Peptides against a protein of PDB entry 3VZA. Designs and how they scored, part 51

Target 1, 98 residues: chain A of PDB entry 3VZA
Amino acid sequence: RVERLCKSKELFEERLGLEIRRIHNEQLQFIFRHIDHKDPDKPYMFTLSINEQGDYEVTSCTPPLDCISEFQLKVRETNNFSAFIANIRKAFTALSFK
Target 2, 62 residues: chain B of PDB entry 3VZA
Amino acid sequence: AAYVTQLYYKISRIDWDYEVEPARIKGIHYGPDIAQPINMDSSHHSRCFISDYLWSLVPTAW

## One batch from the design tools (peptide; aimed at target 2 Q6 Y30)

Design b2_p29_3 (made by RFdiffusion4)
Pose (drawn by RFdiffusion4):
Structure b2_p29_3 (pose): chain A 98 residues (1-98), chain B 62 residues (1-62), chain P 29 residues (1-29)
Amino acid sequence: as target 1 above (98 residues)
Amino acid sequence: as target 2 above (62 residues)
Amino acid sequence: SSVLLKINEKADLSLSPSEKERLEEIKEE
């Protein structure tokens, strides 16, 4: 029941290396791990809210990505949240080799 | 708890097989076209490869 | 949970018919 739900969350967290946290001021924090193979536990994170217009809004990105504003515009236009998350992860992987 | 796991599905389109040993990464990935099985031995791979591989299943086209 | 629910609602727009069907089945479990 509830055990299955917790188990599902842990499997996703461990397998995708992605954690989602509900934090202050109506935000969700997405934390990617398993990005740098030399340091698998190092986090890369961004925070997101749905603003008063009902639009996706990235409210912070640590470390910064220069393409995340473009991604914000694209996710608003296409409503493709899956691709938005996938492209942010690809950007953090690339940033790690800079 | 349900709402976060539902969002994981919306992001990855993966449904896990919850009835397997912990060492097996088993599930199905869904998409526009036919669904694809996943059955990996976690002991054969690094945590990073597993994450990178699973994420490679997620299309990046907008 | 308001922001999570809004994100969930918006994320639904990116799903195919087969993905929506499978999400509903997951919700029923």

Design b2_p29_3_s1 (made by RFdiffusion4, then SolubleMPNN; from b2_p29_3, 17 letters changed)
Fold by OpenDDE base, seed 4:
Structure b2_p29_3_s1 (fold): chain B 98 residues (1-98), chain C 62 residues (1-62), chain A 29 residues (1-29)
Amino acid sequence: as target 1 above (98 residues)
Amino acid sequence: as target 2 above (62 residues)
Amino acid sequence: VATLEKLNKLAEKGLSEAEKAALEALKAE
């Protein structure tokens, strides 16, 4: 089981270009790569926590996204975490063309 | 890695076939209504293309 | 570093009971 889980994580990281890390202050760091086709290793990242109310809270976003506050609202309303992450990636992708 | 794999599944809805050759990207994406097989030769695509394709399977509708 | 509990909380937030059951089944393997 451990071997399968480790392999699965590695496959996700490489294939989705998404690394998930546990960082200080009980946060998760989401690091997207493979966004900029001209610079595949360029990272785009945000950090996430669960606040005292139990809601998702974005604690940082680099590079900044104008839409991140709206996405935070949407994920709180819908609880659609998948769409939340996918929309962030989509926004980073759009930003890479600017 | 159990918890992070849970996150990856929650995000992507992908289940990998981890016992195939490294050059083969094989798995299943579970959409809300249908399951779609994934079967790619990684040697034929860039890393960015592969990622973009896989993310294209993930709905962005809230 | 984020606690495993918080990571699990993030992972399971918004999951249906069916999805939770599936994850538990995976853990049991």
Scores: peptide ipSAE 0.128, ipTM 0.879, DockQ to the pose 0.449
OpenDDE base, seeds 1, 2, 3, 5: peptide ipSAE 0.035, 0.033, 0.036, 0.045; ipTM 0.873, 0.874, 0.874, 0.876; seeds 3, 5 fail the geometry check

Design b2_p29_3_s2 (made by RFdiffusion4, then SolubleMPNN; from b2_p29_3, 16 letters changed)
Fold by OpenDDE base, seed 2:
Structure b2_p29_3_s2 (fold): chain B 98 residues (1-98), chain C 62 residues (1-62), chain A 29 residues (1-29)
Amino acid sequence: as target 1 above (98 residues)
Amino acid sequence: as target 2 above (62 residues)
Amino acid sequence: VSTLEKLNEKALEGLSPDELAKLQELQAR
């Protein structure tokens, strides 16, 4: 099972261009790659935690997104985590075109 | 790794076929609509195209 | 409970019964 789980993670990382890391201060770092077709390895990142109130909280976003606060509000309202992550990637993609 | 894999499914709704050759991107995308098969030859596409395509399967409606 | 676990648990609450059933099916493999 462990072997399959490791393979699964690797497939998701490569195919989605999304890496998920545990980082300090009880946060998760989401790293998007394959955003810029001219620079596929360029990372687009945000960090996420569950705050003391039990809500999703974006603790950083690099590069910054004007819409990130709105997305945080939306995911708190809907609890649609999938749409939350997908919209962030969509926003990063739009940003990559400058 | 179990929790990470679980999170990936919650994000993408994709179930990979782990028994196929590495160059074959095969799986099933689930969601509110009818499940859609994924079946691509990775050698025919760039990494960015593959990622863009897979993410295009994920609804962005809240 | 780690942040990853807490996040997973919270995300579960957003799944429909059918989606939750599918996730459980995948975990049982």
Scores: peptide ipSAE 0.583, ipTM 0.951, DockQ to the pose 0.750
OpenDDE base, seeds 1, 3, 4, 5: peptide ipSAE 0.575, 0.579, 0.581, 0.569; ipTM 0.950, 0.951, 0.951, 0.950

Design b2_p29_3_s3 (made by RFdiffusion4, then SolubleMPNN; from b2_p29_3, 18 letters changed)
Fold by OpenDDE base, seed 2:
Structure b2_p29_3_s3 (fold): chain B 98 residues (1-98), chain C 62 residues (1-62), chain A 29 residues (1-29)
Amino acid sequence: as target 1 above (98 residues)
Amino acid sequence: as target 2 above (62 residues)
Amino acid sequence: VATLEKLNELSLKGLSEEELEKLKKLEEE
């Protein structure tokens, strides 16, 4: 039911510190929080779309990640979307310590 | 929305127990080999710790 | 919506029938 789905979304957002939003030009924005323990509300985000070829394409990444292009390649090869998102968070976490 | 919740499950492989009190983080993480229960008191941990812990359950191997 | 649906379609590949059915039930609610 609608109420359960809404609650589910809220729980995931809070517990994973991950918000997913639809933005302009048919893109999805993934916003990670709870990355920097000193600033839990600081957002780390990337945007994702399906390009004309039907492949996952990262259209932006803030802050920038050196590994994001490699991850895009990996997810296209493996179709492991879970690992894709998890690795991005891992990379953001590593970046937060710099 | 239904689609976003589907994405969350696909990403995290976590199924929450929605019937417990808000302070209890209870659910099941379905890994490739085993399922692990999640049962935490959110009042005993920071938001960052909780998130880090939950994400640590998600395999990063491609 | 279209992008989200497409992303879900692609990301849901590889799920077991049991998992897919569970998700479909949630979608129908």
Scores: peptide ipSAE 0.149, ipTM 0.893, DockQ to the pose 0.615
OpenDDE base, seeds 1, 3, 4, 5: peptide ipSAE 0.132, 0.147, 0.145, 0.134; ipTM 0.892, 0.894, 0.887, 0.891; seeds 1, 4, 5 fail the geometry check

Design b2_p29_3_s4 (made by RFdiffusion4, then SolubleMPNN; from b2_p29_3, 15 letters changed; failed a check: too like the target's own chain)
Amino acid sequence: VSTLEKLNEKALEGLSEEELKKLKELQEE

Design b2_p29_4 (made by RFdiffusion4)
Pose (drawn by RFdiffusion4):
Structure b2_p29_4 (pose): chain A 98 residues (1-98), chain B 62 residues (1-62), chain P 29 residues (1-29)
Amino acid sequence: as target 1 above (98 residues)
Amino acid sequence: as target 2 above (62 residues)
Amino acid sequence: SEAEERQEFLAELDKVDTKTLIKKILNAP
């Protein structure tokens, strides 16, 4: 029951290396791990809210990505949240080799 | 708890097989077209490869 | 039957807007 739900969350967290936290001020924090193979536990994170217009809004990005504003505009236009997350992870992987 | 796991599905389109040993990464990836099985031995791979591989299943086209 | 109910649930979840789902997460007690 609830055990299955917790198990599902842990499997996603460990397998995708992605954690989601509900934090202050109506925000969700997405934390990617398993990005840098030399340091698998190092986090890359961004925070997101749905603003008063009902639009996706990235409220912070640590470390910064220069393409995340473009990604915000794209996700608003296409409503493709899956691709938005996937492209942010690709950007953090690339940033790790800069 | 249910809402976060539902969002993981929306992001990855993966449904896990919850009835297998912990060492097996088993599930199905869904898409526009036919669903694809996943059945990996976690002991054969690094955590990073598993994550990178699973994420490679997620399309990046907008 | 359980497998069919699961596929039905996933198909219904595919129709749920992600922004609505995020709002539900943020407002979840």

Design b2_p29_4_s1 (made by RFdiffusion4, then SolubleMPNN; from b2_p29_4, 13 letters changed)
Fold by OpenDDE base, seed 2:
Structure b2_p29_4_s1 (fold): chain B 98 residues (1-98), chain C 62 residues (1-62), chain A 29 residues (1-29)
Amino acid sequence: as target 1 above (98 residues)
Amino acid sequence: as target 2 above (62 residues)
Amino acid sequence: RRREEREERRRELDKEDVLELLRKILNAP
């Protein structure tokens, strides 16, 4: 089972181009790659925490996204975390074309 | 690692077939209405194309 | 049997709130 879990994680990381890390101060870092076809390894990332009220809180976004605050509001309203992550990736993709 | 893999599933709704040959991207995407198979030859596509395709399966409607 | 186990795990995951899962990740040792 342990081997399967490790392999599954690696498959998700490579195929989705998404790495998820737990970092300091009880935050999760989401690192997107494979966004820029000219530079597949270029990272696009944001960090997320759950604040004292129990709400999703984006603590950083690199590069910055104008829409990130709206997405934070939407995920709090809908609790659709899947759409939250997917929309962020979509926004990063749009940004990569500059 | 278990919780992180569970999170990947919650995000993507994809279940990988991890027992197939590495060059084969095989799994199932569980959409709201229909479960659809994923079956790709990774040697035929760039990493970016594969990722873009898989993410295209994930609904963005809130 | 393995397939049945995978399906059961998937069903359970579908029921779990993502916020709870995130808390588990953030508070894991």
Scores: peptide ipSAE 0.723, ipTM 0.958, DockQ to the pose 0.909
OpenDDE base, seeds 1, 3, 4, 5: peptide ipSAE 0.721, 0.719, 0.647, 0.646; ipTM 0.958, 0.957, 0.942, 0.942

Design b2_p29_4_s2 (made by RFdiffusion4, then SolubleMPNN; from b2_p29_4, 9 letters changed)
Fold by OpenDDE base, seed 3:
Structure b2_p29_4_s2 (fold): chain B 98 residues (1-98), chain C 62 residues (1-62), chain A 29 residues (1-29)
Amino acid sequence: as target 1 above (98 residues)
Amino acid sequence: as target 2 above (62 residues)
Amino acid sequence: RREEERQRRLAELDKVDVKELLRKILNAP
């Protein structure tokens, strides 16, 4: 089972170009790669926590996204975490063309 | 690791066939209406194309 | 059997609350 889980995680990381890691102060770091086709290893990342009220809170975003605050609001309203992550990736993709 | 893998599924709704050869990207995407198979030869595509394609399967509607 | 187990596993995952899952990740050793 451990071997299967490890392989599954690696498949997700490589195929989605998304790494998820726990960092200090009870935060999760989401690192997108494979965004810029000219530089596939260039990271686009944000950090996330669950605040004292139990709400999703973006604690950092690199590079910065103008829409990140709106997305935070939307995910709090809808609890659609999948759409939240997908929209962030979409926004990073758009940013990579500028 | 188990929880992170579960999170990947919650995000993507993809279940990989982890028993196939590494060059084959095989799995199932479970959309809201229909389950759709994924079956690609990774040697025919760039990493960016593969990622873009897979993410295109994930709805962005809130 | 394997397919049935797979379907059951995925069905259970569909019931998991994402926020709770995030907390488990953050609190895991």
Scores: peptide ipSAE 0.753, ipTM 0.960, DockQ to the pose 0.935
OpenDDE base, seeds 1, 2, 4, 5: peptide ipSAE 0.752, 0.752, 0.752, 0.752; ipTM 0.960, 0.960, 0.960, 0.960

Design b2_p29_4_s4 (made by RFdiffusion4, then SolubleMPNN; from b2_p29_4, 16 letters changed)
Fold by OpenDDE base, seed 2:
Structure b2_p29_4_s4 (fold): chain B 98 residues (1-98), chain C 62 residues (1-62), chain A 29 residues (1-29)
Amino acid sequence: as target 1 above (98 residues)
Amino acid sequence: as target 2 above (62 residues)
Amino acid sequence: AEEAARKAALEALDKEDVLELLRKILSAP
């Protein structure tokens, strides 16, 4: 089971180009790669926490996204975390075209 | 941790077939109504294309 | 048996609140 879990995680990381890490102060770091086809290893990332009120809170976004605050509002309203992550990736993709 | 892989599933709704050869990207994407198979030869595509394709399966409607 | 258990696990995940899952990740030792 442990072997399966490890392999599954690796498959997700490589195939989705998404790494999820727990970092200091009870935050999750989401690192997108495979965004820029000319630089596949270039990271696009944001950090997330659950605040005292129990709401999703984006604590950083690199590079910055104009839409990140709106997405935070949307995920709080809908609790559609999947769409939240997918829309962030879409926004990073658009940004990569400059 | 196991919870992280569970989170990947909650995000993507993809279940991988991890018992196939490494070059074969095989799994199932569970949409809201139907399940769609994933079956790709990774040697025929760039990493970026593969990721873009898989993410295209994930709805962005709130 | 493993396939059945796997299917059941995915169904359980479908029912679980993602926020609760995130809390589990963030509170893990």
Scores: peptide ipSAE 0.736, ipTM 0.957, DockQ to the pose 0.872
OpenDDE base, seeds 1, 3, 4, 5: peptide ipSAE 0.735, 0.734, 0.735, 0.735; ipTM 0.957, 0.957, 0.957, 0.957

Design b2_p29_5 (made by RFdiffusion4)
Pose (drawn by RFdiffusion4):
Structure b2_p29_5 (pose): chain A 98 residues (1-98), chain B 62 residues (1-62), chain P 29 residues (1-29)
Amino acid sequence: as target 1 above (98 residues)
Amino acid sequence: as target 2 above (62 residues)
Amino acid sequence: SEEERKEFLEELDKVDTKELIKKILNAPS
């Protein structure tokens, strides 16, 4: 029951290396791990809210990505949240080789 | 708890097989077209490869 | 069951992601 739900969350966290946290001020924090193969536990994170217009809004990105504003505009336009998350992870992987 | 796991599905389109040994990464990936099985031995791979591989299943086209 | 699970996933595919995020943010602790 609830055990299955917790198990599902843990499987996703471990397997995708992605954690989602509800934090202060109506925000969700997405933390990617398993990005840098030399340091698998190092986190890359961004925070997101749904603003008063009902739009996706990235409220911070640590470390910064120069393309995340473009991604914000694209996710608003297409409503493709899956691609938005996938492209942010690809950007953090690339950033790790800069 | 259910809402976060539902969002993981929305993000990855993966449904896990919860009835397998912990060492097996088993599930199905869904998409526009036919669903694809996943059945990997976690002992054969690094955590990073597993994550990179699973994420490669997620389309990046907008 | 397998059929109930399949139906649930089909219904979830129709759910707006922004509404789902709002549900997460407004969910009681």

Design b2_p29_5_s1 (made by RFdiffusion4, then SolubleMPNN; from b2_p29_5, 10 letters changed)
Fold by OpenDDE base, seed 2:
Structure b2_p29_5_s1 (fold): chain B 98 residues (1-98), chain C 62 residues (1-62), chain A 29 residues (1-29)
Amino acid sequence: as target 1 above (98 residues)
Amino acid sequence: as target 2 above (62 residues)
Amino acid sequence: TREEREQYLEELDKVDVKELLRKILEAPK
């Protein structure tokens, strides 16, 4: 089971180009790669926490996204975390062409 | 960790077949209506294309 | 079995993501 879990995680990381890390101050770092086809290893990332009110809170975004605040609001309203992550990746993808 | 893999599933709704050959990208995407099989030869595609394709399976509607 | 796996995922579908995130944040391993 442990082996399966490890392999599954690695498959997700490589195939989705998404790494999830726990960092300091009880935050999660989401690192997207495979965004820029000319530079597949270039990272696009944001950090997330659950604040004292129990709400999703984006604590950083690199590179910055002008839509990140709106997405934070949307995920709080809908609790659709999947769409939240997918939309962020979509936004990063659009940004990579600028 | 188990929780992280669960989170990946919650995000992507993909369940991998981890027992196939490394070059085979095989799994199932559980969409809102139907389950769709995933079966690709990784040697035929770039890493970026594969990622883009898989993410295209994830709905962006809130 | 496939049926067991599908049942597992069905139960996982019921898990709140926010709670899952809390578990990850509190216990990374």
Scores: peptide ipSAE 0.753, ipTM 0.959, DockQ to the pose 0.853
OpenDDE base, seeds 1, 3, 4, 5: peptide ipSAE 0.752, 0.752, 0.752, 0.752; ipTM 0.959, 0.959, 0.959, 0.959; seeds 1, 5 fail the geometry check

Design b2_p29_5_s2 (made by RFdiffusion4, then SolubleMPNN; from b2_p29_5, 9 letters changed)
Fold by OpenDDE base, seed 3:
Structure b2_p29_5_s2 (fold): chain B 98 residues (1-98), chain C 62 residues (1-62), chain A 29 residues (1-29)
Amino acid sequence: as target 1 above (98 residues)
Amino acid sequence: as target 2 above (62 residues)
Amino acid sequence: SREERLKALEELDKVDVKELLLEILNAPE
């Protein structure tokens, strides 16, 4: 089972171009790759925590996204985490063309 | 790894078939209406195209 | 089995994503 889980994670990482790491201070780091077709390995990332109020909180975003605060609000309102991540990737993709 | 893989599923709604040849991207995407099979030959596509395609399966409506 | 896998996914669909995140964030280091 452990081996299958590891394989599954690796498949997600490679195929979605999304790596998820737990980092210091109880945060999750989401690292998107395969965004820039000219530089597939270029990372686009943000960090996330659950604050004292129990709300989603984006603690960093690199490169910065103007829409990240709005997305944080939306995910708090809807709890649609899937759309949250997908919209961030979409925003990073748009940014890669600028 | 269990929780992380569960999180990947919660995000993507994809379940991979991990017992196929490495060049075969095979799985099932569980959309809001119906499940759709994923079956791609990775040698025919760039990594970016594959990722873009898979993410296109994920709804962005809040 | 395939049936067991489908049942597991159905159960996972019921899990609140925030609870899942908290499990990840609060897991022992």
Scores: peptide ipSAE 0.743, ipTM 0.958, DockQ to the pose 0.907
OpenDDE base, seeds 1, 2, 4, 5: peptide ipSAE 0.741, 0.743, 0.741, 0.742; ipTM 0.958, 0.958, 0.958, 0.958; seeds 1, 5 fail the geometry check

Design b2_p29_5_s3 (made by RFdiffusion4, then SolubleMPNN; from b2_p29_5, 12 letters changed; failed a check: too like the target's own chain)
Amino acid sequence: RREERLKELEELDKEDVVELLRKILEAPE

Design b2_p29_5_s4 (made by RFdiffusion4, then SolubleMPNN; from b2_p29_5, 10 letters changed)
Fold by OpenDDE base, seed 2:
Structure b2_p29_5_s4 (fold): chain B 98 residues (1-98), chain C 62 residues (1-62), chain A 29 residues (1-29)
Amino acid sequence: as target 1 above (98 residues)
Amino acid sequence: as target 2 above (62 residues)
Amino acid sequence: SREERLKALEELDKVDVLELLRKILEAPE
């Protein structure tokens, strides 16, 4: 079971180009790679927490996204976390084209 | 790592076939209406292309 | 088995993602 879970995580990380890490102060860091085809290892990342009210809260975004606040509002309203992550990746992709 | 892998599934709706050869990207994407098989040879594609393709399977509608 | 995995995914579909995130934040596993 442990072996399967570890392998599964590694497959997701490599194939989706998305690493999920727990960092200080009860936050999750989402690190996207494979965004810039000219520099596949260049990271695009944001951090997320659940605030005292129990709501999704983006605590950082690097590089910054103009749409991140709107996405935070949308995910709070819809609870569609999948669309939340996918839209962020889409926005990072658009940003990589400069 | 159980909760993290569960989160990956809730994000992507992909279930990998982890018992195939390492170079074979095989799994199933469970869309809202239909399930779609995934079956690619990683040696034929760049890492960026593979990721872009897989993410294209994930709906962005809220 | 494949059937067991499918059932597990069906159960996972019922889990609130917010609750899942809380579990991850409580225990980094």
Scores: peptide ipSAE 0.737, ipTM 0.958, DockQ to the pose 0.818
OpenDDE base, seeds 1, 3, 4, 5: peptide ipSAE 0.736, 0.736, 0.735, 0.735; ipTM 0.958, 0.958, 0.958, 0.958; seed 4 fails the geometry check

Design b2_p29_6 (made by RFdiffusion4)
Pose (drawn by RFdiffusion4):
Structure b2_p29_6 (pose): chain A 98 residues (1-98), chain B 62 residues (1-62), chain P 29 residues (1-29)
Amino acid sequence: as target 1 above (98 residues)
Amino acid sequence: as target 2 above (62 residues)
Amino acid sequence: SLPEPPPPLTAEELAEAEEREAELDAELE
């Protein structure tokens, strides 16, 4: 029941290396791990809210990505949240080789 | 708890097989077209490869 | 190295997978 839900969350966390936290001020924090193969536990994170217009809003990105504003505009236009998350992870992987 | 796992599905389009040994990464990936099975041995791969591979199943086209 | 590819889903399994995907998509509504 609830055990299954917790198990599902843990499988996703471990397997995708992605954790989601509900934090202060109506935000969710997405934390990617398993990005740098030399340091698998190092986190890359961004925070997101739905603003008063009902739009996706990235409120911070640590470390910064120069393309995340473009991604914000794209996710607003297409409503493709899956691609938004996938492109942010690709950007953090690339940043790790810079 | 349910809301976060539902969002993981929205992001990854993966449904896990919860009835397998912990060492097996088993599930199905869904998409526009036919669903695809996943059945990997976690002992054969690094955590990073597993994550990178699973994420490669997620389309990046907008 | 890449993992060994699993066998494709049978017709029965495809039908079950479609029903399951539909249930999961309904939870997003």

Design b2_p29_6_s1 (made by RFdiffusion4, then SolubleMPNN; from b2_p29_6, 10 letters changed)
Fold by OpenDDE base, seed 2:
Structure b2_p29_6_s1 (fold): chain B 98 residues (1-98), chain C 62 residues (1-62), chain A 29 residues (1-29)
Amino acid sequence: as target 1 above (98 residues)
Amino acid sequence: as target 2 above (62 residues)
Amino acid sequence: PLPPAPPPLSEEELKEAEERKKKLDALLE
């Protein structure tokens, strides 16, 4: 099972261009790559925590996204984590064309 | 790794076929209404195209 | 919301994973 889980993670990282890491202070770091077709390895990332109220909180976003605060609100309202991550990637993609 | 892999499923709703050759991207995307197969030859596409395509399967409606 | 730290897997989550595996096998094998 451990071998399968490791392979699964590697496949997701490469195919989705998304790395997920646990970092200090009980946060998750999401690192998107494969966003800029001219620079596939350029990272687009954000960090996520659960605040004292138990809500999702974006603690950093690089490069910054104007819509990230709205997305944070939306995920708190809907609890649609999938849409949250997908919309962030969509926003990073749009930003890469500027 | 178990937590991370579960998280990937929660995000993408994709399950991979782990038994195929490395160059084959094969799996199932589970949409709200129907499951759709994924079957790509990675040698025919760029890494960015593959990622964009797979993410296009993920609904962005809240 | 999902915690940043790994939570223990519930029996429901395990069952769901098993069902997905079964469906995947049926569709791809």
Scores: peptide ipSAE 0.145, ipTM 0.891, DockQ to the pose 0.056
OpenDDE base, seeds 1, 3, 4, 5: peptide ipSAE 0.061, 0.108, 0.127, 0.122; ipTM 0.879, 0.887, 0.888, 0.887

Design b2_p29_6_s2 (made by RFdiffusion4, then SolubleMPNN; from b2_p29_6, 9 letters changed)
Fold by OpenDDE base, seed 1:
Structure b2_p29_6_s2 (fold): chain B 98 residues (1-98), chain C 62 residues (1-62), chain A 29 residues (1-29)
Amino acid sequence: as target 1 above (98 residues)
Amino acid sequence: as target 2 above (62 residues)
Amino acid sequence: PLPAAPPPLSEEELAEARKREAELDALLK
């Protein structure tokens, strides 16, 4: 099972171009790659925590996204975590064309 | 790793076929209505194209 | 909401994962 889980993680990282790390203060770091076709290894990342009220909170975003505050509000309202992550990737993709 | 893989599933709704050769990307995307098969030869596509395609399967509607 | 720290999977979550794997095997083989 452990071997399969490790393989699964590797497949997701490579195929989705998304790495997920647990970092200090019980936060998750999401690192997107494969965003810029001219520089596939360039990272686009954000960190996520649960605040005192139990709500999702984006604690950092690099490069910054103007829409991140709106997405944070949306995920709090809908609890659609999948759409939250997907929309962030879409926003990073759009930013890479500037 | 179990938690992380569950996160990946929660995000993507994709399950992989782990028994195929490394160059083959096979799996299933579980959409709200139907399950869609995934079957690609990774050697025929760039890493960015593969990622973009897979992410295109994930709904962005809130 | 999802915890920022990974908790162990519940028996239900494991069962669901195994079910999905079985379904995948049935469809792809």
Scores: peptide ipSAE 0.216, ipTM 0.904, DockQ to the pose 0.055
OpenDDE base, seeds 2, 3, 4, 5: peptide ipSAE 0.136, 0.030, 0.019, 0.183; ipTM 0.892, 0.870, 0.865, 0.898; seed 3 fails the geometry check

